# Peptides against a protein of PDB entry 5JXT, part 34

Target 1, 319 residues: chain A of PDB entry 5JXT
Amino acid sequence: SLLPKKEINVYIGMSEMQVKWYQKILEKDIDAVNGAGGKRESKTRLLNIVMQLRKCCNHPYLFEGAEPGPPYTTDEHLIYNAGKMVVLDKLLKRIQKQGSRVLIFSQMSRLLDILEDYCVFRGYKYCRIDGSTAHEDRIAAIDEYNKPGSDKFIFLLTTRAGGLGINLTTADIVILYDSDWNPQADLQAMDRAHRIGQTKQVVVYRFVTDNAIEEKVLERAAQKLRLDQLVIQQGRAQVAAKAAANKDELLSMIQHGAEKVFQTKGAFGTMAEKGSQLDDDDIDAILQAGETRTKELNARYEKLGIDDLQKFTSESAYE

## One batch from the design tools (peptide; made by RFdiffusion4, then SolubleMPNN)

Design b1_p11_3_s4 (from b1_p11_3 with S1M D7E)
Fold by OpenDDE base, seed 5:
Structure b1_p11_3_s4 (fold): chain B 319 residues (1-319), chain A 11 residues (1-11)
Amino acid sequence: as target 1 above (319 residues)
Amino acid sequence: MSVSHSEISLP
């Protein structure tokens, strides 16, 4: 029988560079962040801020002029300048030592470009599929990854391109480097490994930047997922979960952690304490804390009814 | 290898 997947949210502090770039993004649009634009603030402007903050949470090199150079060389700076890369680098070493194989999903093809450079730098053999990958090349990449005795350790995928019915049961670890606004896209991604033919315990690590917009992205995704489950269970197909965040929700998401980010002169959390010097005990502590917070998050939403979940999307904007 | 920064023009 297929074992149930284990899902763990991995809460990761920003690097010093991420904090500086996160501050710059907020400062550039400070009037919008403070709600000073009032009713005139465009939803498009808020969505752009959200997109930039999510890029910052992924990697600061997604911004022009962020990468150190010239010369532009891949080195340890690619890792230590992003909290998610620091954790990923340690986690992948552990995963490889365990004889596991890993799918890494992102919403951003440009993040996959950074992850390719990382794979080359660390000597990890990988496959890649994104939205631009030709159908034939996609088949070839899947076959190369899935072949018996494949030396490909990592599969890099955009969440949407990887969601399209492919079987990747030759991997047992899934890393969601970022989250989709639609929790069903992430479920479809992890179900590429968690499917009939899987022989191992599938573990899903969802990376979440702590004290940043990604916590609110996660909460919104969890609320929507619970609502979708309850709607299916109750046969109430007409609960149009407003799929798109309103302006006030977007503003609340942007403001989340902003004060702490402005007060911070360095890295956040474990990144401030250890930076790139994370050891195996630090990773275990991060994973254990993540498992606890994941259980607490799930328990919070499991107690909520449909009406409460619809209200909570409005009230969690004020806490 | 240089990270090929595809120029996302910030609007």
Scores: peptide ipSAE 0.000, ipTM 0.453, DockQ to the pose 0.035
Fold by OpenDDE base, seed 2:
Structure b1_p11_3_s4 (fold): chain B 319 residues (1-319), chain A 11 residues (1-11)
Amino acid sequence: as target 1 above (319 residues)
Amino acid sequence: MSVSHSEISLP
């Protein structure tokens, strides 16, 4: 029988470089961040800010001129300049040691480019599929990954490209490096490993930058998922889940953690204390804290009715 | 290999 998947949100502090870039993003559009644009602020501008903040949460090298150089060489800086990479680097060593194989999903093909450089640097054998990958090359990559005795440890996928009915049950670990606005896209990604033919316990690690925009992306996705479930259960087919964030929701998401980011000198959380020198105990503490916060998050939305979930505007970080 | 950068320079 297929075991139920375990899903753990892994809350990760920003590196010093991420904090600096996150500050710069907010400062560039400070009037929009402060809500000074009011009703005149374009939804497009707010969406652009959200996208830049999400890039920063993933890796600062997604910005032009962020990579240290010349020379532009892949080295330890690729890891220590992004909190998610520090945790990923430690987690992958553990996953490999236990004889597991891993799917890594992102919304950003350009983050997969960074992850390829990382895989080469660490000597991890990998496959890749994104939105631009030809159909024949997708089949070849899947077959190479799934073949008996495959030496491919990692499969790098864009979340939407991985959602297309593929069987990857030869992996038992799923890392969501970032989250989709639509929780169904992430579920479809997980279901590549968590389906008929899986023989192991599937574990999903969802990376979430702590005290940043990604917490609000996660909260919104959890709200939508719960609403969709309740609508199905109550037969209220007419309750269209508000598919797109409004301006006020986007503004509240941008403002979340912004004050603390402006006040911060250096890195956040475990990144401030240990930087890239996380040990196994630090990883266990991060995973345990993440499991607790995941349960708390789920319990918060499980208590809400349809009417509450529809009215739930993320309270501004200033209320 | 060069990290894929966005064309959007932050100030």
Scores: peptide ipSAE 0.005, ipTM 0.463, DockQ to the pose 0.035; fails the geometry check
Fold by OpenDDE base, seed 4:
Structure b1_p11_3_s4 (fold): chain B 319 residues (1-319), chain A 11 residues (1-11)
Amino acid sequence: as target 1 above (319 residues)
Amino acid sequence: MSVSHSEISLP
């Protein structure tokens, strides 16, 4: 029988470089961040800020001129300059030692490019699929990964490209490096490993940059997922609330943690204390804290009725 | 609408 998947949000501090870039993003549009643009501020401008902040949470090298060089060489800086990479690097070593295989999902194909460089640098054999991957090449990559005795440890996927009906039950670990705005896209990604034919306990690690916009992305995704579940359960088909964040919601998301980011010199949390020198105990602590916060997050939304969940989404429907 | 992602370059 298929075992239930275990889902853990992994809350990760920003590196010093991420904090600096996060500050720069906010400072560039400080009037918009402070709401000084009022009703005239464009939703498009706020969406751009949100996207840049999400890029920063993923990796600072997603910005032009962020990568150290010349010479432009892949080195340990690729890891220590992004909190998610520091955790990923430690987690992958553990996963490999356990004889597990891993799917890594991201919304950003350019992040997969960074992850390819990382895989090459660490000597991890991988497959890749994104939205540009030809159908034949997708089949070939899947077959190569699923092959008995495959030496491919990692499968790199864009969440939406990986969501398309493929079977990757030869992996038992799923890393969501970032979250989709649509929680169903992430569920579909998880279901590539958590499917008939899986023989292992599937574990899903969702990376979330702590004290940043990604916490709000996660909260919105969790709200939507709970709402979708309740709507299905209650037969209320009409409550497909337009999942698009309104302007005020986007502003609140941008503002989340911004003050603390501006006050911060250096890295956040465990990244400030240990940087790239996380040990197995530090990882266990991060995972345990993440499991607790995941339970708390779920419990928060489980107590909410449709009407309460709609209030959080319906401020987006009438303006 | 494709949000034109203005890349933030370092100055």
Scores: peptide ipSAE 0.000, ipTM 0.437, DockQ to the pose 0.022
Fold by OpenDDE base, seed 3:
Structure b1_p11_3_s4 (fold): chain B 319 residues (1-319), chain A 11 residues (1-11)
Amino acid sequence: as target 1 above (319 residues)
Amino acid sequence: MSVSHSEISLP
């Protein structure tokens, strides 16, 4: 029988470089961040700030002039300059050692480019699919990954490309490097590994930058998922999930953790203490803390009714 | 060859 998937939110501190870039993003639009624009502030401007902050949470090299060079060479700096990469690098070693295979999902094709450079640098064999991948190349990549005795360890996917109903049950680990505003997109991604034909316990690691906008993205996604479940259960098909975050909601998301980010001169959490020198005990502590916070988050939304859940709307920034 | 990360200019 198919085992239920285990889902763990992995809360990760920003690197020093991420803190610096997160501060710069907030400072550039400080009037919008402070709500000084009031009714005149455009929703589009706030959405742009949200997208820049999400990019920073993923990797600072998503910004022009962030990557050290010339020469532009892949080295350990690709890892230590992003908290998610530090944790990913340690997790992938563990996952490989246990004889597992992994799907890595992101909303950002440009992050997959960074992950390709990382895979090459570490000598990990991988496949890739994104929105631009031709149909024939998608089939070839899936077949190459799924073949008996495949030496492909990692599959890199955009979350949207993973939604195409493909079977990747030859992987047992799923990493959501970032979260979709629509929790159904992430569920569809997980269901590539968690499907008929899976023989292992599927484990899903959802990376979340701690003390940053991504915590609020996750909260909104969890709220929407609970709302969708309640609407289905109550037969209230007419509760149009208000798709759109309002300006006040976007502003509250941008402001989340901003004060502490401005006060921080270095990295956050375990990244401040250990940097790139995370050991196996540090990873176990991060995973255990994440499992606890995941249970607390779920328990919070399980107690809310439809009317409370409808007060918070999340738009996909890609509609 | 490092994939030139298509530089998202900070707006």
Scores: peptide ipSAE 0.000, ipTM 0.453, DockQ to the pose 0.037; fails the geometry check

Design b1_p11_4_s1 (from b1_p11_4 with A1M I9L)
Fold by OpenDDE base, seed 1:
Structure b1_p11_4_s1 (fold): chain B 319 residues (1-319), chain A 11 residues (1-11)
Amino acid sequence: as target 1 above (319 residues)
Amino acid sequence: MVPEVPDHLLD
């Protein structure tokens, strides 16, 4: 029988570089961040700020000229300059040691480019599929990954490309490097490993930058998921109205953690204390704290009714 | 070493 998947939100502090970039993104549009634009602030401008903050949470090298160089060389700086990479690097060693194989999903194809450089640097064998991958090349990559005795450890996917109904049950670990605004896209990604043919316990790690915009993206996705479940359960299909994030909600998301980011000198949380020197005990502490916060988050939304959830539902800001 | 971000590169 297929075991239920275990889902854990992994809350990760920003690196010193991420804090500096996050501060600069907020400072560039400080009037918008402070709500000084009022009714005149465009929804588009706020969405652009949200997009830049999400890039920063993923990796600072997603910005032009952020990578150290010339010379441009892949080195340990690719890891220590992003909190998610520091945790990923330690987690992948553990996953490999336990004889697991891993799917890594992102919304950003340019983040997959960084993850390819990382895989080459660490000597991890991988497959890749994104939105630009030809149909034949997708089949070839899937077949290469799924073949008996495959030496491919990692599969790198964009969340949308993973939505194509593919079977990747030869992996038992799923890492969501970032979250979709639509929780159904992430569920569809998890279902590539969590389906008929899986023989192991599927574990899903959802990376979330702590004290940043991504906590609010996750909260909105959790609200939407609960609303979708209640609408299906109650037969109220009409109530799933497209509540796109309003300006006030976007502003509140941008402002979340901003004060602490401005007050911070250096990195955040475990990244400030240990940086790239995280050990196995530090990873266990991060995972345990994440499991606790995941239970608390779920328990918050399980108690809400349709009317409470409707006030906070943002559909994809990208349509 | 954390690279300093030039302000003109923040798109």
Scores: peptide ipSAE 0.014, ipTM 0.591, DockQ to the pose 0.239
Fold by OpenDDE base, seed 3:
Structure b1_p11_4_s1 (fold): chain B 319 residues (1-319), chain A 11 residues (1-11)
Amino acid sequence: as target 1 above (319 residues)
Amino acid sequence: MVPEVPDHLLD
């Protein structure tokens, strides 16, 4: 029988570089961040700020000229300049040692380019599929990964490209490097490993930058997922979950953690204490804290009805 | 050393 998947949100502090870049993104549009644009502020402008903040949370090298050079060579700087890479680097060593194989999903194809450079630098054998991958090359990559005795440890996928009904049950670990605004896209990604033919316990690690925009993206996705479940259960097909955030929701998301980011000199949390020198005990502590916060997040939304979930703005979760 | 972020790199 297929075991239920275990899902854990992994809350990760920003590196010093991420904090500096996150501050600069907020400073560039400080009037919009403070809501000073009022009714005239463009929803598109706020969505652009959200997009830049999400890039920063993923990796600062997603910005042109952010990578140190010359020489432009991959080194340990690719890891220590992004909190998610520091945790990923330690977690992948553990996953490999236990004889597991891993799917890594992102919304950003340019982040997969950074993950390819990382895989080459660490000597991890991988496959890749994104939105631009030709149909024949997708088949070849899937077949090479699923081959009996395959030496391919990692499969790199964009979440949407991985959603296309493919079977990757030869992996038992799923890492969501970032979250989709639509929780169904992430579920479809997990279902590549968590389906008929899986023989192992599937574990899903969802990376979330702590004290940043990504916590609010996750909360909104969890809220939407609960709403979708209740709508299905109650047969209320007309309650289309408002797919797009309004301006006030986007402002609240952008403002989340911004004050603490401006006050921070250096990195956040465990990244400030240990940086790239995380040990196995530090990883265990991050995973245990994440498991607790995941249970708390789910418990908040399980108690809410359809009407509460529809009125629920990201601000009312903390009162 | 974490480089200073030039304003033009965020454009």
Scores: peptide ipSAE 0.028, ipTM 0.738, DockQ to the pose 0.223
Fold by OpenDDE base, seed 5:
Structure b1_p11_4_s1 (fold): chain B 319 residues (1-319), chain A 11 residues (1-11)
Amino acid sequence: as target 1 above (319 residues)
Amino acid sequence: MVPEVPDHLLD
């Protein structure tokens, strides 16, 4: 029988470079961030801020002129300048030692480019699929990854490209490097490994930048997922239509953690304390804290009915 | 590519 998947949100502090770039993004549009634009602020401008903040949470080198150089060489700076990369680098070493194989999903093809450079730098053998990958090349990559005795450790995928019905049950670990706005896309990504033919316990690690916009993206995704589940269970097809974030929701998401980001000099949390010097105990502590916060998050939404979930979109904007 | 905001989030 297929074992239930284990899902853990991994809450990760920003690096010093991420904090600096996060501040710059907020400062550039400070009037919009403060809500001073009122009715004049476009939803498009707020969405652009959200997208830049999410890039920052993923990796600062997604911005032009962020990468140190010349010479432009892949080195340890690729890792220590992004909190998610610091945790990923330690986690992948554990995963490999356990004899596991890993799918890494992102929304951003340009993040996969950074992850390719990282894989080359660490000597990890990988496959890649994104939205631009030709159908034949997708088949070839899947077959290469799934072949008996494959030396490919990592599969890099965009969440949407990986969602397209492929079987990757030869992997037992899934890393969601970022989250889709549609939680069903992330579920479809997980279901590439968590499917009939899987023989191992599937573990899903969802990376979430702590004290940043990604916490609110996660909360919104969890709320939507619970709502979708209740709608399916109750046969009420009509509720699914209100999925678009309004301006006030986007503004609340942008404002989340912004004050603490402006007050912070250097990195956040374990990134401030240890930086790239995370040990095995630090990773265990991060995973344990993540497991606790994941249970608390799920327990919060499990108690809510459809009407409460529809209202909570308005009240969580005021905290 | 920046994750395209799904069109339904732009509407």
Scores: peptide ipSAE 0.009, ipTM 0.536, DockQ to the pose 0.061
Fold by OpenDDE base, seed 2:
Structure b1_p11_4_s1 (fold): chain B 319 residues (1-319), chain A 11 residues (1-11)
Amino acid sequence: as target 1 above (319 residues)
Amino acid sequence: MVPEVPDHLLD
C-alpha cells in the first residue's frame, strides 16, 4: 500500500544579500508598500512587487547584475547568497547519503538554470523539464531518470511540467523550492512521486522564506486548499473562492515582514548565526521547527469554517 | 562580499 506522504514546511532565513535586495525592492516602490497609493495603486504594480519579492526569496541572481563578477564563475557564492540554497545544499547531501532520489520543483525556469549550475558545481547528476522542453526531450528525460539503476540523483522541474501526469515514483523526496498560488498545482507535483508504484516513504520539503512574502503565499495557499476541501464536503460547488488576490490582500502580503527587513542588518535567523556553516544539528533544528510550524499552520485552518476562510484575515502588518 | 545592488538593476 502507498504510505501517506510526510509534508514539512522548511522556514529559511534570508541571506545578507537577499535582505539587501529585499530592502531595495521595497524602497523602490515604498509609496505602494506603505499603501499611500490607496485605491489608485494598480493591481499590476502590486503583482509586480510580489513577483520581485518572490524572486528575491528564491535567489538574488534572478536579477540582472546581481551575480558577483568578474569572473562570472559558479562558486560557493551561488550557495551562500541564498538561504534556500544553503539549506538545499546540506539537505541534498543528507538525502544522497540515505540512498534517496529527489524531485525539485520551482515556478521559475530561471531558478532551474541556477539549480543546473549548482548541480554541475556539486557534481550532482540531474534531469530537467520545464515549460519549453520539447515532448520528445521530456520523454527522454523521464526515461533516463526512471531507468533501473539510473545514476540521475536530481530531477529539476517547473511545477507546471510536473502537472502533466508524469510518473516519477523512482524518487522518494520532493522539494518544493517555491510555492504556487494554487495549492493544487503543488499537490499535483507531489503526486509525481507519491503515486501507485512508490515503494518508499515520500517526504515533501516545502521551502518558505521566513519573515517574507512567501509566508503569506503559503498561508493563502493553505487557506484556499482548506476552503476547496470544505466546499467539496458541503456540496457547495458554487463557492468558487476568488482565486486571484485582491489589491488589499496583495498589499498586506507585501507589507508582511517589511519593517523587520528594513531594521535588519545582515542575514536572518540561522543564516545570521552560521551563514553557510550550517551543520547537521542546525538542519535537524530547522526541520523540527518547520514540522512544528507546519502542524500549527494546518491546525489554524482546520478550525475555520467556510465563511472564515473566505475572509482574508489581514492580520495588520503591525500585530 | 555581497555586491552593492545598483538601483537601476531592479527593473
Scores: peptide ipSAE 0.029, ipTM 0.721, DockQ to the pose 0.235

Design b1_p11_4_s2 (from b1_p11_4, 3 letters changed)
Fold by OpenDDE base, seed 3:
Structure b1_p11_4_s2 (fold): chain B 319 residues (1-319), chain A 11 residues (1-11)
Amino acid sequence: as target 1 above (319 residues)
Amino acid sequence: MVKEVPDHLLD
């Protein structure tokens, strides 16, 4: 029988470089961040700020001129300049020692380019599929990864490209490096490993930058998922969950954690305390804290009705 | 189509 998947949100502090870039993004559009544009501020401008903040949460080298050079060489700086990479680097070593194989999903193909450089630097054998990958090359990559005795440890995928009905049950670990605005896209990605033919316990690690916009992306995705479930259960097909955030929702998301980011002179959380020198006990503490916060997040939305789930609660942004 | 602010303007 297929075991239920275990999903854990992994809350990760920003590196010092991420904090600096996050501050720059907010400062550049400070009037929009403060809501000073009022009714004249375009939803498109707010969506651009959201996208830049999400890029920063993933990796600062997604920005032009952020990578140190010349020479432009892959080194430990690729890891320590992004909190998610620091945690990923430790987690992958553990996963490999356990004899597990891993799918890594992102929304951003340019982040997969950084993850390829990382895989080469660490000597991890990998496969890759994104939106640009030719159909024949996708088949070849899947077959190479799924081959009995395959030496490919990692599969790098864009979430939407990986959602296309493929079978990757030869992996038992799923890392969502970022989240889709549509929780169904992430579920479809997880279901590449969590399906008939899986023989292991599937574990899903969802990376979330702590005290940043990604917490609000996750909360919105959890709210939407619960709403979609209730709509199906009640047969109310007409409650098309408004998929797109409104302007006030986007402002609340941008403002979340912004004050603490402006006050921060270094890194956040465990990244401030230990930087790249995380040990196995630090990873266990991060995973345990993440498991607790995941249960709390799920419990928050479990009791809400359709009408409550249609209201974006801005109140949780100012506590 | 979101017209992103060019990354070089974040420096």
Scores: peptide ipSAE 0.007, ipTM 0.405, DockQ to the pose 0.064
Fold by OpenDDE base, seed 4:
Structure b1_p11_4_s2 (fold): chain B 319 residues (1-319), chain A 11 residues (1-11)
Amino acid sequence: as target 1 above (319 residues)
Amino acid sequence: MVKEVPDHLLD
């Protein structure tokens, strides 16, 4: 029988560079962040802030002029300037040593470009599929990855491109480098590895930037997923899950952790303590803490009824 | 170019 997938949220501190860029993003639109625009603030402006903050959480080099240079060379700076890359780098080494193979999903094709540079830099053999990949090239990449004795360790995918019903059961590890606003897109991505033909325990690592907008993206996704499940179970097909965040929800998401980010001069969490010098014990601690927080998050939403799950509760910002 | 916000986020 297929083993249940193990899902772990991996909460990752921002690097010093990410904190600086996160501050700059908030400062640029400080009036919007403070809600000074009120009812007149455009949803589009707030969505743009959310997109920039999510880019920052993924990698600061997604911004023009963020990459050190000239010369523009891939080096350890590609890793240590993004908390997710620091954790990814350590995890991939462990995963490879275990004889596992990994799918890495992101919403951002430009992050896959950075991950390609990283794969080349570390000497990891990879395949790539994104939204622009031709159908024939997708088939070729899948076949190359899935072939017996494939030297391809990593498959880089955009979450949406990975959602297209493909079979990647030759991987047993899934890394969600970021989260989709639609939790079903992430589930569909996981189900590329967690499917009939899988012989290993599938483990899903969901990267979440701690003390940042991504926690609220995750919470909203978890809330929506639970709501969708309850609606199905109760036969309440008429309960339109609020598909899009309203302005107040977006503001609350943008404001989450913003004060602490403004007060911070360096990195966050384990990134402040050790930076890129994470050892195996640090990774185990991060994974264990993540497993605990994942259980707590799930347990929080499991106790909520449909009516509560339809409300964006900002109250989780104070615990 | 600000990549277009996916339509499902604008609705």
Scores: peptide ipSAE 0.006, ipTM 0.482, DockQ to the pose 0.064
Fold by OpenDDE base, seed 1:
Structure b1_p11_4_s2 (fold): chain B 319 residues (1-319), chain A 11 residues (1-11)
Amino acid sequence: as target 1 above (319 residues)
Amino acid sequence: MVKEVPDHLLD
């Protein structure tokens, strides 16, 4: 029988470079961040701030002029300048040593470009598909990954490209490098590995930047997922799960952790203490803390009724 | 809520 998937949120501190860029993003729009625009602040401006903060949480090199150069070289700076890359680099070594294979999902095709450079730099053999990949090339990449004795360790996917009903049960580890606003998109991504034909325990690692916008994105996605479940269970199909994040909710999300970010000189949490020198014990501590916080998050939303969940507007900022 | 930009961000 298919084992239930194990899901763990992995809470990761920002690197020093991420803190500096996160500060710059907030500073550039400080009046909007402080709510000084009041009712005049456009929803579009707040959504743009949220998008920039999410890019920063993924990798600072998603911004023009952030990558060190010229010359532009792929070196250890690609890893230590992003907290998620530091954790990913250690976690992938452990996954490989266990004889596992891994799917890495992101919302951002440009992050997959960075992950390709990383794979080349570390000598990891990979496949890639995104929204721009031709249908024939997608089939070829899937077949190359799934073939018996495939030497491909990593599959890089955009979450949207993973939605196509493909079978990737030859992988047993799923990394969600970032989260979709729609939790169903992430579930569909996990279900590429967690399907009939899987012989291993599927483990899902969801990366979440600690003390940043991504915690609020995760909370909203968890609220929506619980609401969708309750609507199905109660037969209340008319409960429009369509409440787009309002301006006040977007502002609250942007403000989350902002004060601590402005007060911080250097990196956050384990990134400040160890940086790129994370060992296996540090990774175990991060995973254990993540498992605890994941249980606490789930327990918070399991107790909420439809009326409590409806107060939180969850529609995608991109619709 | 951050009311003021810290001086170390102005450098």
Scores: peptide ipSAE 0.007, ipTM 0.473, DockQ to the pose 0.055
Fold by OpenDDE base, seed 2:
Structure b1_p11_4_s2 (fold): chain B 319 residues (1-319), chain A 11 residues (1-11)
Amino acid sequence: as target 1 above (319 residues)
Amino acid sequence: MVKEVPDHLLD
């Protein structure tokens, strides 16, 4: 029988470099961030700010001129300059020692490029599929990963690239390096490992940059998922949750944690205390804290009715 | 890696 998947949000502090870049993104559009643009601020401008903040949460090297060089060589800086990479690097070592195999999902193909450089640097054997991957190459990558005795440890995927029908049940760990705005896309990603033919406990780690835009992306996705579930249960098919964030929601998301980011000198949380020197106990503490916060988040949304979930999309703009 | 300049940094 297929075991239920375990999903854990892993809350990760920004590196010093991420904080500096996050500050710069906010400062450049400070009038929009402060809501001073009012009704004149385009939804497109706010969406762009959100996109840049999400890039920063993923890796600062997604920006031109961010990577230190010359020389532009892959080194430990690729890891310590992004909180998610620091945690990923430790977590992958643990996963490998356990004899597990891992799917890593991102929304950003350019982040997969960074993850390829990382895999090469660490000597991890991997497969890759993104939106540009030809159909034949997708089949070849899947077959290479799934073959008996495959030495491929990691599969790098964009969350949407896999389409319907891919079976990756030869992996038992799923890392969502970032979250989709549509929680169904992330579920479909998890279901590549959590499917008929899986023999292990599937564990899903969802990386979330703490005190940043990604907490609000996660909250919005969780709200939408709960609303979709309740609509199906109540037969109210017409309550299409407005899938697209409004301007006020986007502004609230951008503002989340911004003040603390501006006040911060250096890194956040465990990244400030230990940086790249995270040990196994620090990882256990991060995972345990994440499991607690995941339960709290789920419990918050499980108590909400349709009307409450619809109101929260409007009222969270006023606190 | 092809790095993107944030659109707002290009303007």
Scores: peptide ipSAE 0.007, ipTM 0.417, DockQ to the pose 0.115; fails the geometry check

